# Peptides against a protein of PDB entry 5OOQ: the designs that were tried, part 65

Target 1, 227 residues: chain A of PDB entry 5OOQ
Amino acid sequence: YREDVRQVVTHPANALSFLQPGRLVEISVNGKDNYGWGAVVDFAKRINKRNPSAVYTDHESYIVNVVVNTMYIDSPVNLLKPFNPTLPEGIRPAEEGEKSICAVIPITLDSIKSIGNLRLYMPKDIRASGQKETVGKSLREVNRRFPDGIPVLDPVKNMKIEDEDFLKLMKKIDVLNTKLSSNPLTNSMRLEELYGKYSRKHDLHEDMKQLKRKISESQAVIQLDDL

## One batch from the design tools (peptide; made by RFdiffusion4, then SolubleMPNN)

Design b2_p15_1_s4 (from b2_p15_1, 9 letters changed)
Fold by OpenDDE base, seed 1:
Structure b2_p15_1_s4 (fold): chain B 227 residues (1-227), chain A 15 residues (1-15)
Amino acid sequence: as target 1 above (227 residues)
Amino acid sequence: SFKTPDDLEVLPLVE
């Protein structure tokens, strides 16, 4: 269901109106290269100059340029071509222990994992010296401010996706999440109720035993006096 | 046209 939601959210009809300059997006290229959160520079409709008749899927029909601060330092960033989402070999995020640099990479909508409910004020010319690094610093600051994760746009409340089937999907997900959260609680409550009933029965039983002992003792004392 | 949610937070660049 999460992938289904992602497909709807990242569809051009829904996503493009939220890809303003500075919009934060979570980036995963080819399902394996996770760059983390980046900032949108701009986007354009994908045009193949060599093959004008090329037909792209909806999610591949636009190119989004994003600033990332997680590019591996030894990546051949000089080989990056604007608006070409086919990344050169060696273009990858830095792994643990590796140094990273800031870069602008062209991605498709399909490479967007999430759209954040945050924007940065972007420099006018991102390609000017030092500007990417400035955005990179801002990205680090955002991550610092949101240690539990950057808030994601709500597809319904924020993005105003009103498709009936999508709303049904979201409701189903909500119900499932509620059931997953409530079932343990319900079971726990039942266990507590059961334990409570058991405890009450035990207490009553102990009280009855004590009462019987007191009665027996009283009867024994009375019998001795009648003696 | 670009949409801006009412709860959109805009952060300044860190110099």
Scores: peptide ipSAE 0.037, ipTM 0.731, DockQ to the pose 0.712
Fold by OpenDDE base, seed 4:
Structure b2_p15_1_s4 (fold): chain B 227 residues (1-227), chain A 15 residues (1-15)
Amino acid sequence: as target 1 above (227 residues)
Amino acid sequence: SFKTPDDLEVLPLVE
């Protein structure tokens, strides 16, 4: 159930509007590399220049750049390729007893474990010297202030996910948490239908974004022509 | 446009 909720929450149709610069997200790459809470720098639609016809899943269709403060110090961070979420070998979180550094890593939406209800004021240029470390310090402070964990966005109250099927899922989870052993509605079929609905919404959202960009570009062109 | 939750807490960077 938690994974089902995560899939819905991290779907582009729901997640992207909450991935503002400075948004805290909990990061788990490939389900094994837990970087903890990081801060969103930006995101972009994933484009494969070598294979423009590449089709990605919804959760892999965007790249989110995040600042983490848990990168293993000897990780080959210089091998990180911008906009490539396939991380080089050796890129990993520091283990216990190891030193960590701050790094900006590209991740997919699928690598977001949770979206926090907190947002940092981000520096204007995160790539400038020392800026990642400043964010890293802020992340440490946040973790200090929230020893019981950083508050997670409520999918319904905060994210305003009002899909009826999702609401039913959430209610069932709540019931299960209250030890009412109701059979998990994890009927794979309903999840597929739910994901299908979100996929359609995502397509519409992308179309709207593209339209807005086109409008913005057109306005920019008009403004340039008027200059 | 990005949505902002009503209960969003914004924290300044620690200097």
Scores: peptide ipSAE 0.030, ipTM 0.702, DockQ to the pose 0.653
Fold by OpenDDE base, seed 3:
Structure b2_p15_1_s4 (fold): chain B 227 residues (1-227), chain A 15 residues (1-15)
Amino acid sequence: as target 1 above (227 residues)
Amino acid sequence: SFKTPDDLEVLPLVE
């Protein structure tokens, strides 16, 4: 059920509008490498230069660059390629007792575990010397201020996801959390059905295209005003 | 365009 909610929240039609620079996101790469909370630098549509006709799933169709402060110190960070989510071998978070460093990693939307209801003021040039470390210090401060966890965006109240099937899914999750005695299998099947209905009802490709245009137009206006 | 929740907090960088 949590995965079904995550799939809806991290879908481009919902997530991209909340991935402004500095947005905090909780990161899990390939379901095993947990980097904890990081800060969004930027995002772009995934383009395969070798195969321009390549089709990606919705959750893999965008690359998000994120600053993390949990990178293992001996990771080959010099091999990281911007906007390439296929991470080199040895790129991993530090384990307990290991030293960590700050790094910018490219991830897919599918690697976002949660979207936080917090943003950091980001440096203008994150690649400049010392800037990643400054963001890393800020991430530590955030964790200090929120010992019980960073507040997560509410899909309904904050993200304004008003799809009826999604709302039904959320209600069912709430009921399941309160009723431990109900048959978990029946409830799981119903949640999968509701997620399937949500996915089928939303022509997510067209919605994404419209959103991308709006974002591009907004960025163009900002660039013109800065000039 | 980007959307911002009404209750969003933006925190400064720590020096």
Scores: peptide ipSAE 0.305, ipTM 0.882, DockQ to the pose 0.659
Fold by OpenDDE base, seed 5:
Structure b2_p15_1_s4 (fold): chain B 227 residues (1-227), chain A 15 residues (1-15)
Amino acid sequence: as target 1 above (227 residues)
Amino acid sequence: SFKTPDDLEVLPLVE
């Protein structure tokens, strides 16, 4: 269900209006390279100069330039091509114990794991010396301020997605989350063991837990504004 | 046109 939600949220019809400069997005490239939260620089419709007739899927039809602060220091960032979301070999996030640097990477909408309900005030010229690093520092500060996670944009309340099938999906997820929250066994080590035996169920459980957390975080931000 | 939720927080860059 999480992937279904992600597909709807990251669809151009929904996502693009929320990809202002400085919008925080959680980035996962090719489902394996997790860069964490980055900041949107800009986006553009994907144009293949070599093949102007190229047809892309909706989620691959736009390129989003994002600042990340988790790029592996020895990544060949000089080989990054503007507006080319096909990243060169060796471009990857830093692993544990490795040093990271700030970089601007072009990604597709399909590489957006979530859209945050936070925005950084971006420098006028991100390509100027030191500007990426400034954004990188700000990203670290955001992560420090939100140790429980960055609030995720609510698809219904914030994004106002009114698709009937999507609303039905969200209702189902809400019901499942309610059942999960009402069951004290969900906090038991035994449930983790039981779900650990079933990878798909485990993934679903983790996805639901993360979604619940994100929803709770979004509510917490709303509460902070009410305070 | 960009949409801005009412609860969107814009954070300054840390110096």
Scores: peptide ipSAE 0.346, ipTM 0.893, DockQ to the pose 0.785; fails the geometry check

Design b2_p15_2_s1 (from b2_p15_2 with H1M F7I T12E)
Fold by OpenDDE base, seed 3:
Structure b2_p15_2_s1 (fold): chain B 227 residues (1-227), chain A 15 residues (1-15)
Amino acid sequence: as target 1 above (227 residues)
Amino acid sequence: MKVGDVIENDYEPLP
């Protein structure tokens, strides 16, 4: 059920509006490489230039660039490709006793474990000398101030996920946290229905965004022709 | 604000 909630929260229709520059997110790559809390730099829709017809899952359809302060010092960070979420071999978090560095890594929405209620004031250019290290110091200070963890956005109260099936899922989780005995299969079917609703909402939202861009571009062209 | 300043309780979505 926690994974079911994570799937809904990290769906593009819900997550993208809360991935502002500096938003703190908890990062786990491939369910194994835990980078801890990082800061969002930006995000973009995943575009395969070699295969424009490539279909990605909704959770893999966007790339989020994040600053982490837990990168293993000997990781081949120079091999990181902007907007490529397939990380090179050897890119990993530092283990206990290892030295870490600050790095910007591209991740998918599926690599977001949680979205925090904290945001850092980000530099204009994170690639400028010393900027990622400054953000990294702030991340350390945040972790010091919040030893029990960074407060997570409430999906309902904060993220305004008001879908009836999701609310039913949350209520069931609350009941199940009190009663561990209910069959996971009934909630997976509802998650698929929710996923289908969010996918449709996202498609409509992207279509509306594209339409608004086309309208704005057309208006800009009209204004240019009227000068 | 300076780079690295913390904004707490940021619940506003992107417009």
Scores: peptide ipSAE 0.601, ipTM 0.948, DockQ to the pose 0.678
Fold by OpenDDE base, seed 4:
Structure b2_p15_2_s1 (fold): chain B 227 residues (1-227), chain A 15 residues (1-15)
Amino acid sequence: as target 1 above (227 residues)
Amino acid sequence: MKVGDVIENDYEPLP
Protein backbone atom coordinates (compact mmCIF):
# COMPACT_ATOMS: atom_id res chain seq x y z
CA TYR B 1 0.00 0.00 0.00
CA ARG B 2 2.75 2.46 0.83
CA GLU B 3 4.48 1.72 -2.43
CA ASP B 4 1.24 2.12 -4.27
CA VAL B 5 0.57 5.51 -2.72
CA ARG B 6 4.17 6.42 -3.50
CA GLN B 7 3.73 5.59 -7.18
CA VAL B 8 0.70 7.86 -7.43
CA VAL B 9 2.32 10.66 -5.43
CA THR B 10 5.54 10.50 -7.44
CA HIS B 11 3.79 10.40 -10.81
CA PRO B 12 4.77 13.49 -12.88
CA ALA B 13 1.18 14.71 -12.98
CA ASN B 14 1.18 14.98 -9.19
CA ALA B 15 4.79 15.38 -8.06
CA LEU B 16 6.24 18.00 -10.43
CA SER B 17 4.12 20.86 -9.12
CA PHE B 18 5.54 20.18 -5.65
CA LEU B 19 9.17 19.86 -6.74
CA GLN B 20 9.92 23.56 -6.35
CA PRO B 21 13.50 24.58 -5.59
CA GLY B 22 14.15 23.78 -1.96
CA ARG B 23 11.34 21.24 -1.53
CA LEU B 24 12.42 18.55 0.87
CA VAL B 25 12.13 15.03 -0.47
CA GLU B 26 13.09 11.71 1.03
CA ILE B 27 15.43 9.90 -1.33
CA SER B 28 15.94 6.20 -1.84
CA VAL B 29 17.90 5.33 -4.97
CA ASN B 30 17.00 1.98 -6.50
CA GLY B 31 15.14 1.13 -3.30
CA LYS B 32 18.52 0.41 -1.71
CA ASP B 33 20.53 3.57 -1.14
CA ASN B 34 18.73 5.72 1.40
CA TYR B 35 20.07 9.27 1.35
CA GLY B 36 17.38 10.54 3.73
CA TRP B 37 15.88 13.97 3.22
CA GLY B 38 17.37 16.16 0.53
CA ALA B 39 16.44 19.47 -1.08
CA VAL B 40 15.27 19.83 -4.67
CA VAL B 41 17.45 22.04 -6.84
CA ASP B 42 15.50 21.69 -10.07
CA PHE B 43 14.05 19.12 -12.42
CA ALA B 44 14.05 18.54 -16.15
CA LYS B 45 12.52 16.19 -18.63
CA ARG B 46 14.85 13.29 -19.28
CA ILE B 47 16.45 13.51 -22.70
CA ASN B 48 18.66 10.77 -24.02
CA LYS B 49 21.07 12.47 -26.40
CA ARG B 50 22.43 9.12 -27.57
CA ASN B 51 19.00 7.67 -28.16
CA PRO B 52 16.46 10.45 -28.71
CA SER B 53 13.81 7.82 -29.36
CA ALA B 54 14.27 6.31 -25.91
CA VAL B 55 10.95 5.89 -24.17
CA TYR B 56 10.98 6.16 -20.41
CA THR B 57 8.31 5.26 -17.92
CA ASP B 58 6.50 8.20 -16.37
CA HIS B 59 8.54 7.86 -13.17
CA GLU B 60 11.80 7.73 -15.13
CA SER B 61 10.88 10.48 -17.59
CA TYR B 62 12.15 13.32 -15.38
CA ILE B 63 15.42 13.94 -13.63
CA VAL B 64 15.36 15.73 -10.30
CA ASN B 65 18.55 17.28 -9.02
CA VAL B 66 18.68 17.10 -5.24
CA VAL B 67 21.14 18.22 -2.60
CA VAL B 68 21.88 15.51 -0.09
CA ASN B 69 24.07 15.81 3.00
CA THR B 70 24.54 12.06 3.46
CA MET B 71 26.87 11.26 0.55
CA TYR B 72 29.77 9.05 1.58
CA ILE B 73 32.88 11.23 1.67
CA ASP B 74 34.91 8.87 -0.52
CA SER B 75 32.17 8.50 -3.12
CA PRO B 76 33.41 9.36 -6.62
CA VAL B 77 31.20 12.45 -6.87
CA ASN B 78 33.41 13.80 -9.65
CA LEU B 79 32.10 10.99 -11.86
CA LEU B 80 28.52 12.18 -11.49
CA LYS B 81 27.17 13.10 -14.89
CA PRO B 82 24.70 15.94 -15.00
CA PHE B 83 21.22 14.72 -15.85
CA ASN B 84 22.28 11.08 -15.71
CA PRO B 85 20.32 9.24 -13.01
CA THR B 86 22.45 6.13 -13.51
CA LEU B 87 24.87 6.80 -10.70
CA PRO B 88 28.48 5.63 -10.94
CA GLU B 89 29.61 2.70 -8.87
CA GLY B 90 30.61 3.78 -5.39
CA ILE B 91 28.07 6.61 -5.21
CA ARG B 92 26.33 5.76 -1.95
CA PRO B 93 25.14 7.17 1.35
CA ALA B 94 27.53 7.18 4.27
CA GLU B 95 27.03 4.28 6.63
CA GLU B 96 27.14 4.51 10.40
CA GLY B 97 30.53 5.81 11.51
CA GLU B 98 31.41 7.09 8.03
CA LYS B 99 31.81 10.75 7.18
CA SER B 100 29.38 12.36 4.80
CA ILE B 101 29.52 15.30 2.42
CA CYS B 102 27.01 17.42 0.59
CA ALA B 103 26.43 16.52 -3.04
CA VAL B 104 23.99 17.23 -5.82
CA ILE B 105 22.73 14.00 -7.33
CA PRO B 106 20.41 13.44 -10.28
CA ILE B 107 17.55 11.10 -9.41
CA THR B 108 14.35 9.94 -11.05
CA LEU B 109 10.90 10.43 -9.59
CA ASP B 110 10.99 6.74 -8.74
CA SER B 111 13.76 7.49 -6.24
CA ILE B 112 11.50 9.83 -4.26
CA LYS B 113 10.17 8.05 -1.22
CA SER B 114 8.26 11.00 0.23
CA ILE B 115 7.61 14.67 -0.47
CA GLY B 116 7.80 16.86 2.61
CA ASN B 117 5.81 19.93 3.54
CA LEU B 118 9.05 21.86 4.12
CA ARG B 119 10.95 23.95 1.62
CA LEU B 120 14.37 25.54 1.96
CA TYR B 121 15.19 28.94 0.56
CA MET B 122 17.69 27.86 -2.06
CA PRO B 123 20.69 29.75 -3.39
CA LYS B 124 20.58 31.13 -6.91
CA ASP B 125 23.58 28.98 -7.80
CA ILE B 126 23.95 25.78 -5.81
CA ARG B 127 27.31 25.16 -7.48
CA ALA B 128 28.80 28.32 -6.04
CA SER B 129 31.38 27.78 -3.33
CA GLY B 130 29.89 26.97 0.05
CA GLN B 131 26.27 26.90 -1.12
CA LYS B 132 25.83 23.12 -0.97
CA GLU B 133 27.32 23.15 2.50
CA THR B 134 24.92 25.88 3.59
CA VAL B 135 21.99 23.83 2.33
CA GLY B 136 23.50 20.78 4.00
CA LYS B 137 23.66 22.63 7.31
CA SER B 138 20.01 23.58 6.94
CA LEU B 139 19.12 19.95 6.24
CA ARG B 140 20.90 18.92 9.45
CA GLU B 141 19.05 21.59 11.38
CA VAL B 142 15.72 20.46 9.93
CA ASN B 143 16.45 16.86 10.91
CA ARG B 144 17.32 18.09 14.41
CA ARG B 145 14.04 20.02 14.68
CA PHE B 146 12.00 17.11 13.36
CA PRO B 147 13.41 14.08 15.18
CA ASP B 148 10.26 12.08 14.44
CA GLY B 149 10.69 12.84 10.74
CA ILE B 150 9.79 15.63 8.37
CA PRO B 151 6.04 15.96 7.85
CA VAL B 152 4.94 14.42 4.56
CA LEU B 153 2.50 16.15 2.24
CA ASP B 154 -0.97 14.71 2.46
CA PRO B 155 -1.75 13.40 -1.05
CA VAL B 156 -5.40 14.43 -0.83
CA LYS B 157 -5.42 17.46 1.46
CA ASN B 158 -2.20 19.07 0.30
CA MET B 159 -1.41 17.67 -3.15
CA LYS B 160 -5.09 17.73 -4.17
CA ILE B 161 -4.99 14.31 -5.77
CA GLU B 162 -8.69 13.92 -6.47
CA ASP B 163 -8.62 10.79 -8.60
CA GLU B 164 -11.58 8.67 -7.56
CA ASP B 165 -9.66 5.43 -7.70
CA PHE B 166 -6.89 6.91 -5.59
CA LEU B 167 -9.39 8.19 -3.04
CA LYS B 168 -10.89 4.73 -2.89
CA LEU B 169 -7.42 3.32 -2.37
CA MET B 170 -6.71 5.74 0.45
CA LYS B 171 -10.00 4.86 2.12
CA LYS B 172 -9.12 1.20 1.87
CA ILE B 173 -5.71 1.82 3.38
CA ASP B 174 -7.37 3.63 6.26
CA VAL B 175 -9.76 0.74 6.75
CA LEU B 176 -6.90 -1.73 6.57
CA ASN B 177 -4.81 0.21 9.03
CA THR B 178 -7.76 -0.10 11.37
CA LYS B 179 -8.29 -3.77 10.47
CA LEU B 180 -4.94 -5.59 10.67
CA SER B 181 -6.57 -8.77 9.32
CA SER B 182 -7.20 -7.89 5.69
CA ASN B 183 -5.12 -9.89 3.21
CA PRO B 184 -2.47 -7.63 1.58
CA LEU B 185 -2.90 -9.53 -1.72
CA THR B 186 -6.44 -8.25 -2.32
CA ASN B 187 -5.25 -4.71 -1.92
CA SER B 188 -2.27 -5.15 -4.24
CA MET B 189 -4.63 -6.14 -7.08
CA ARG B 190 -6.57 -2.89 -6.83
CA LEU B 191 -3.36 -0.95 -6.69
CA GLU B 192 -2.34 -2.65 -9.90
CA GLU B 193 -5.48 -1.36 -11.56
CA LEU B 194 -4.76 2.11 -10.25
CA TYR B 195 -1.22 2.07 -11.56
CA GLY B 196 -2.45 0.71 -14.85
CA LYS B 197 -4.56 3.84 -15.21
CA TYR B 198 -1.77 6.21 -14.28
CA SER B 199 0.83 4.38 -16.32
CA ARG B 200 -0.13 4.16 -19.97
CA LYS B 201 3.07 2.22 -20.61
CA HIS B 202 3.61 -1.54 -20.43
CA ASP B 203 6.79 -1.38 -18.34
CA LEU B 204 5.05 -0.46 -15.11
CA HIS B 205 2.86 -3.53 -15.40
CA GLU B 206 5.95 -5.70 -15.26
CA ASP B 207 7.30 -3.85 -12.25
CA MET B 208 3.98 -4.32 -10.52
CA LYS B 209 3.98 -8.01 -11.32
CA GLN B 210 7.42 -8.25 -9.76
CA LEU B 211 6.23 -6.32 -6.73
CA LYS B 212 3.24 -8.64 -6.41
CA ARG B 213 5.55 -11.62 -6.56
CA LYS B 214 7.74 -10.16 -3.83
CA ILE B 215 4.70 -9.45 -1.67
CA SER B 216 3.41 -12.96 -2.26
CA GLU B 217 6.81 -14.42 -1.42
CA SER B 218 7.02 -12.35 1.74
CA GLN B 219 3.56 -13.49 2.77
CA ALA B 220 4.47 -17.08 2.11
CA VAL B 221 7.48 -16.67 4.40
CA ILE B 222 5.33 -15.10 7.13
CA GLN B 223 2.86 -17.97 6.83
CA LEU B 224 5.74 -20.42 7.15
CA ASP B 225 6.93 -18.72 10.33
CA ASP B 226 3.42 -18.81 11.78
CA LEU B 227 3.29 -22.54 11.26
CA MET A 1 14.80 35.26 3.45
CA LYS A 2 18.33 33.90 3.66
CA VAL A 3 19.72 30.85 1.95
CA GLY A 4 18.83 27.86 4.06
CA ASP A 5 15.80 29.43 5.72
CA VAL A 6 13.01 26.94 6.20
CA ILE A 7 9.53 27.49 4.88
CA GLU A 8 7.21 25.29 6.88
CA ASN A 9 3.81 24.07 5.76
CA ASP A 10 4.50 24.92 2.13
CA TYR A 11 1.50 23.52 0.31
CA GLU A 12 1.46 25.86 -2.66
CA PRO A 13 2.07 24.09 -5.96
CA LEU A 14 3.92 25.57 -8.87
CA PRO A 15 1.52 27.54 -11.06
Scores: peptide ipSAE 0.578, ipTM 0.944, DockQ to the pose 0.877
Fold by OpenDDE base, seed 1:
Structure b2_p15_2_s1 (fold): chain B 227 residues (1-227), chain A 15 residues (1-15)
Amino acid sequence: as target 1 above (227 residues)
Amino acid sequence: MKVGDVIENDYEPLP
């Protein structure tokens, strides 16, 4: 269901209107390379000058240039070709403990995991000295301010996706989420019942211990009177 | 606005 929602949200008819310069998007290239949240520079329709008859899927038909601050420092970023979403070998996000740099990467709509409700004020020329790094600092600040994640655009309320099948899908997801949230409540009620049974057993055990103590004290007093 | 300023709750689509 999450992938179905992503397919609808990232469709050109829905996504492009929200890919303004500076829009924050969550980036996953080829379903493996997670760059995290990046900022949109621009987008263009994918045109193959060598093969004008090339037909792309809807999700591959546009190229989005994004600034990321998670590029592995030793990635061959000089081999990046503008408006070529086929990334060179070795272009990857930094892993834990690796150093990262800011880079502009061309991606397809299919590489967008989510679209955020945040936008950065972008430079006029992102290729100018220090501009990518400035945007990269802002991305770090945003991630610091939103530790639970950047708020995602609501597909219905914000993106105005009014497709009936999509609305039905969203309703199903909401029902499932409600059931999944109610199951922890049922499990918490069962845990509370179990804890209540444990508490009652503990209380009975303490009461039995106190009663045994009182019996032992009373027996000790009776033994003193028989001396 | 300066480069890198954050616009929160930006729900406006491209015209």
Scores: peptide ipSAE 0.599, ipTM 0.948, DockQ to the pose 0.729
Fold by OpenDDE base, seed 2:
Structure b2_p15_2_s1 (fold): chain B 227 residues (1-227), chain A 15 residues (1-15)
Amino acid sequence: as target 1 above (227 residues)
Amino acid sequence: MKVGDVIENDYEPLP
């Protein structure tokens, strides 16, 4: 059930609106590499310049750049490419007893475990000297202030996910947390129905974003011609 | 605000 909730929450139609610069997100790459809580730098739609016909899943269709403070110190961070979620070999979080550094890593939406209700004030240029380390200090301070974990956005109350099947799923989870009774098989079928609805919402969101961009570009051109 | 300042209870979506 937690994975089903995560799939819905991290779907582009829901997650992208809450991936503002500085948003805290919990990161797990490939289900193995747990970086803990990081801060969003930016995100972009995944574009494969080498294969324009590449079809990505919804959860792989966007790349999120995040600052983490848990990168293993000997990781080949210089090989990291912005907006390339295929991480080089040796890029991993520090284990217990290992030293860590701050790094910006590109991840997919599928690498987000949770979205927090906290946001950091981000630098204009995260690549500037000392900026990643400043954000990394803030991440440590946040973890110190929230020893029980960073508060996660409520999917319904905060993220306004109002899908009826999702609401039913959440109610079932609440009932199950009180009573261990429900069969896991019924949730997979409902997830497919949810994805169909979210796909339509995503299309609308992308259309709105493209329209806003076109309007902004047109206004910028008009302002340049009026100068 | 300074870089690294924490904004708590940020529930506003992107416009």
Scores: peptide ipSAE 0.602, ipTM 0.949, DockQ to the pose 0.668

Design b2_p15_2_s2 (from b2_p15_2, 6 letters changed)
Fold by OpenDDE base, seed 5:
Structure b2_p15_2_s2 (fold): chain B 227 residues (1-227), chain A 15 residues (1-15)
Amino acid sequence: as target 1 above (227 residues)
Amino acid sequence: MKIGDVIENDTEPIP
């Protein structure tokens, strides 16, 4: 369900109007490298100069430049190419105990996990000396002020996503969240059933298999605690 | 609401 919501929210038709300079976005590159919350610099339509006939998926068709403050200090940031979302080897977030630096990275819409309801005042020239570090300080201050996480834009109330299938999905999630508060086990089985129905409708079979595995793993952990 | 260098509850799209 979260992935299905993410696919709709991060679609260009919905996301681009909320990617103003300074917009906070939660970043996960290739579903592996979690940079946390970063600030949007700008975005542009993806153009392949070497292959002008390249067709990208909707989620890969735009490049978003974002400031992150979680880049591993020894990452080869000098190899970063503007508007190239294919990151060089060694570009990664800092792990626990590692030092981090501020960097501007180009990402696709598919690397956006969530869109926050916060915006930073961005410097006019983010590439000027010390400007990324200023944004990095603001990001740290935001994280300090919001220990429970940065508030996410409401897809319906704020983003005005009125797709009927999406509204049905959101209603199902709300019902599940309400039920999870009352009976976690019954709700996990129902979550799987509802996700399976949505996945079949939207051809999200692979995400459903991953969710089923996670649910099965969580049930296995619960069964291990009951043994 | 503006708090320092942050615009809070910015829910408006680009026009």
Scores: peptide ipSAE 0.386, ipTM 0.874, DockQ to the pose 0.542
Fold by OpenDDE base, seed 4:
Structure b2_p15_2_s2 (fold): chain B 227 residues (1-227), chain A 15 residues (1-15)
Amino acid sequence: as target 1 above (227 residues)
Amino acid sequence: MKIGDVIENDTEPIP
């Protein structure tokens, strides 16, 4: 269900109007490389100069340039090709304990995990020396101010997605989340009570079996003494 | 609302 929501939210018809310069977006490339929250520089229609007749899916039909502050320091960022979302080998986020740098990466809409309700004031020329690092400082400051995470745009209230099937999907998710939030604490206590009742019932059943065996053994000894 | 270099609660689309 979360992926179904993401597919609708990141569709060009919905997402592009919210990809203003400085818009914060959560980035996951190929469902594996999590760069965290980055800032939109710009976007453009994807054009393949080598194959002008290339048809892309809706989610791959645009290139979004984003500033990230989580690029691994030894990533071959010099091999990044403008408007090419096929990232070179070794382009990855920094892992725990690794140093990171600021980079501008080209991504598809499919690499957007969520769209935030925050927007940075972007430098006029992000390619100028020190400008990416300025945005990187702003991203760190945002993460400091929002320790519980950056607020996500509401697909219905903010993005005005009014599709009936989407609204039904959102209602189903809300019902499931309510059931999941109400059930874990109540189910953990009920599971402990149930396990306590099952444990007590099993112990009583074993004790009753042992008592029945002792009674049968005692009756067998009495019958042997009467023979 | 503007806080420093950040626009918070920016929920408007590009016109």
Scores: peptide ipSAE 0.373, ipTM 0.871, DockQ to the pose 0.513
Fold by OpenDDE base, seed 2:
Structure b2_p15_2_s2 (fold): chain B 227 residues (1-227), chain A 15 residues (1-15)
Amino acid sequence: as target 1 above (227 residues)
Amino acid sequence: MKIGDVIENDTEPIP
């Protein structure tokens, strides 16, 4: 059930509108590398320049750049490629007793475990010297303020996920949390129907984003011609 | 609410 909720929440149609700069997200890469809570820098649609015909799943179709403060100190961070979610060998979180550093890593939506209701004020240039370490200090301060964990966005109240099957899933989870006894197998079949509805919302969101970019580009060109 | 460098309870989507 938690994975089913995660799949819906992290779908582009729902997640992208909440991935503004500074948004806190909980990060797990490849289901094994837990970086904890990081801060969103930016995101972009995944484009394969070498294979333009590459088809990605919805959860792999976007790249999110995030600041983490849990990178193992001896990780080959110099080998990280912007907007390439295929991390080099040796890129991992620090284990207990190991030293960590701040890094910007590119992840897919599938690597988001949770979306927090907190945002950091992000530096304008995160790649400038010391800026990622500033964000790392802010992340430590957040963890200090929220010892019981960072509050997660409510999928219904905050994210406005109003799909009937999702609402039924949430109600079942609430009943389960109260009753400990209902069967997980029935929820996987409903995810496909949910994805079909989210695909239509995704197309609209991308169209709106492209339209806003075109308007902004047109306004920038008009301002350059008036100068 | 703004507390230092953190925006708490930021529940608004990108417009």
Scores: peptide ipSAE 0.382, ipTM 0.874, DockQ to the pose 0.431
Fold by OpenDDE base, seed 3:
Structure b2_p15_2_s2 (fold): chain B 227 residues (1-227), chain A 15 residues (1-15)
Amino acid sequence: as target 1 above (227 residues)
Amino acid sequence: MKIGDVIENDTEPIP
C-alpha cells in the first residue's frame, strides 16, 4: 500500500507540479541506491534522440536532475550525462565510513521515494564551481534541523489528489494500519484504473501546454510581422 | 516561511 501511494504521488500528473527548483525529494535509484534527500534542479520530458518513437512508462517519461550530497567520492561523476537516467557503473551513494561529495544526477520519477514540503533557494548556475557544494551545505543544515525526517507533502491536502479511488486507498491504508488482511489484487486493479485516469489527464494537460505554446509562438510571429 | 536559504511549508504547485 505504501508503494501504491508512492506510485500515485510520483505519477507525472501529480508530481511535476511540485518539482520546482529547490524542492526536496527523497531519492532511491533502482530500489537499492539510497541518496537520501536531494534538491531538484530541473526536469524535462524524456526524449530519445536515437529512437524518437520510444515509449516510456509514465514514471520513466520524465527526467529530474537533482543535487545530492551523498555521492561516493570515487564515483565517475564526470561520466554523468544530463537528462540520461542510465547511470554509469560505479555511480553510487557513499557507504558508512566512505567520503561523499555533491553531485547532480538525472533520475526518473520512479526514483522518488517522497516529495518534501521544503524548498531550497537554488543558485542560478548549479554547474558552476562550488555551487553544488553550497546546496550540499544547505541539505546538511536541513537534515540537522529535521532529525526526525523532512516533512512530506500530504497527497490529499497539499497535492490535491482528489481521485475517489485514491481517497479510498488512503482510507484503506488508515484502516489497514489497524487491520492487516485486505486482498492486494483488488488494489492493483484500482491502481491501474487510477493510472489510466492520470495518464489521460496528463495527456490533456500536455496538449493544453502545447496549444498555449503554439498560440504564444503565433502571437510572437504576428508581433514580429507587425514590426 | 523563509528561514535562511530554505522555504518551509512550501505546498503550492507550479502555476
Scores: peptide ipSAE 0.377, ipTM 0.873, DockQ to the pose 0.423

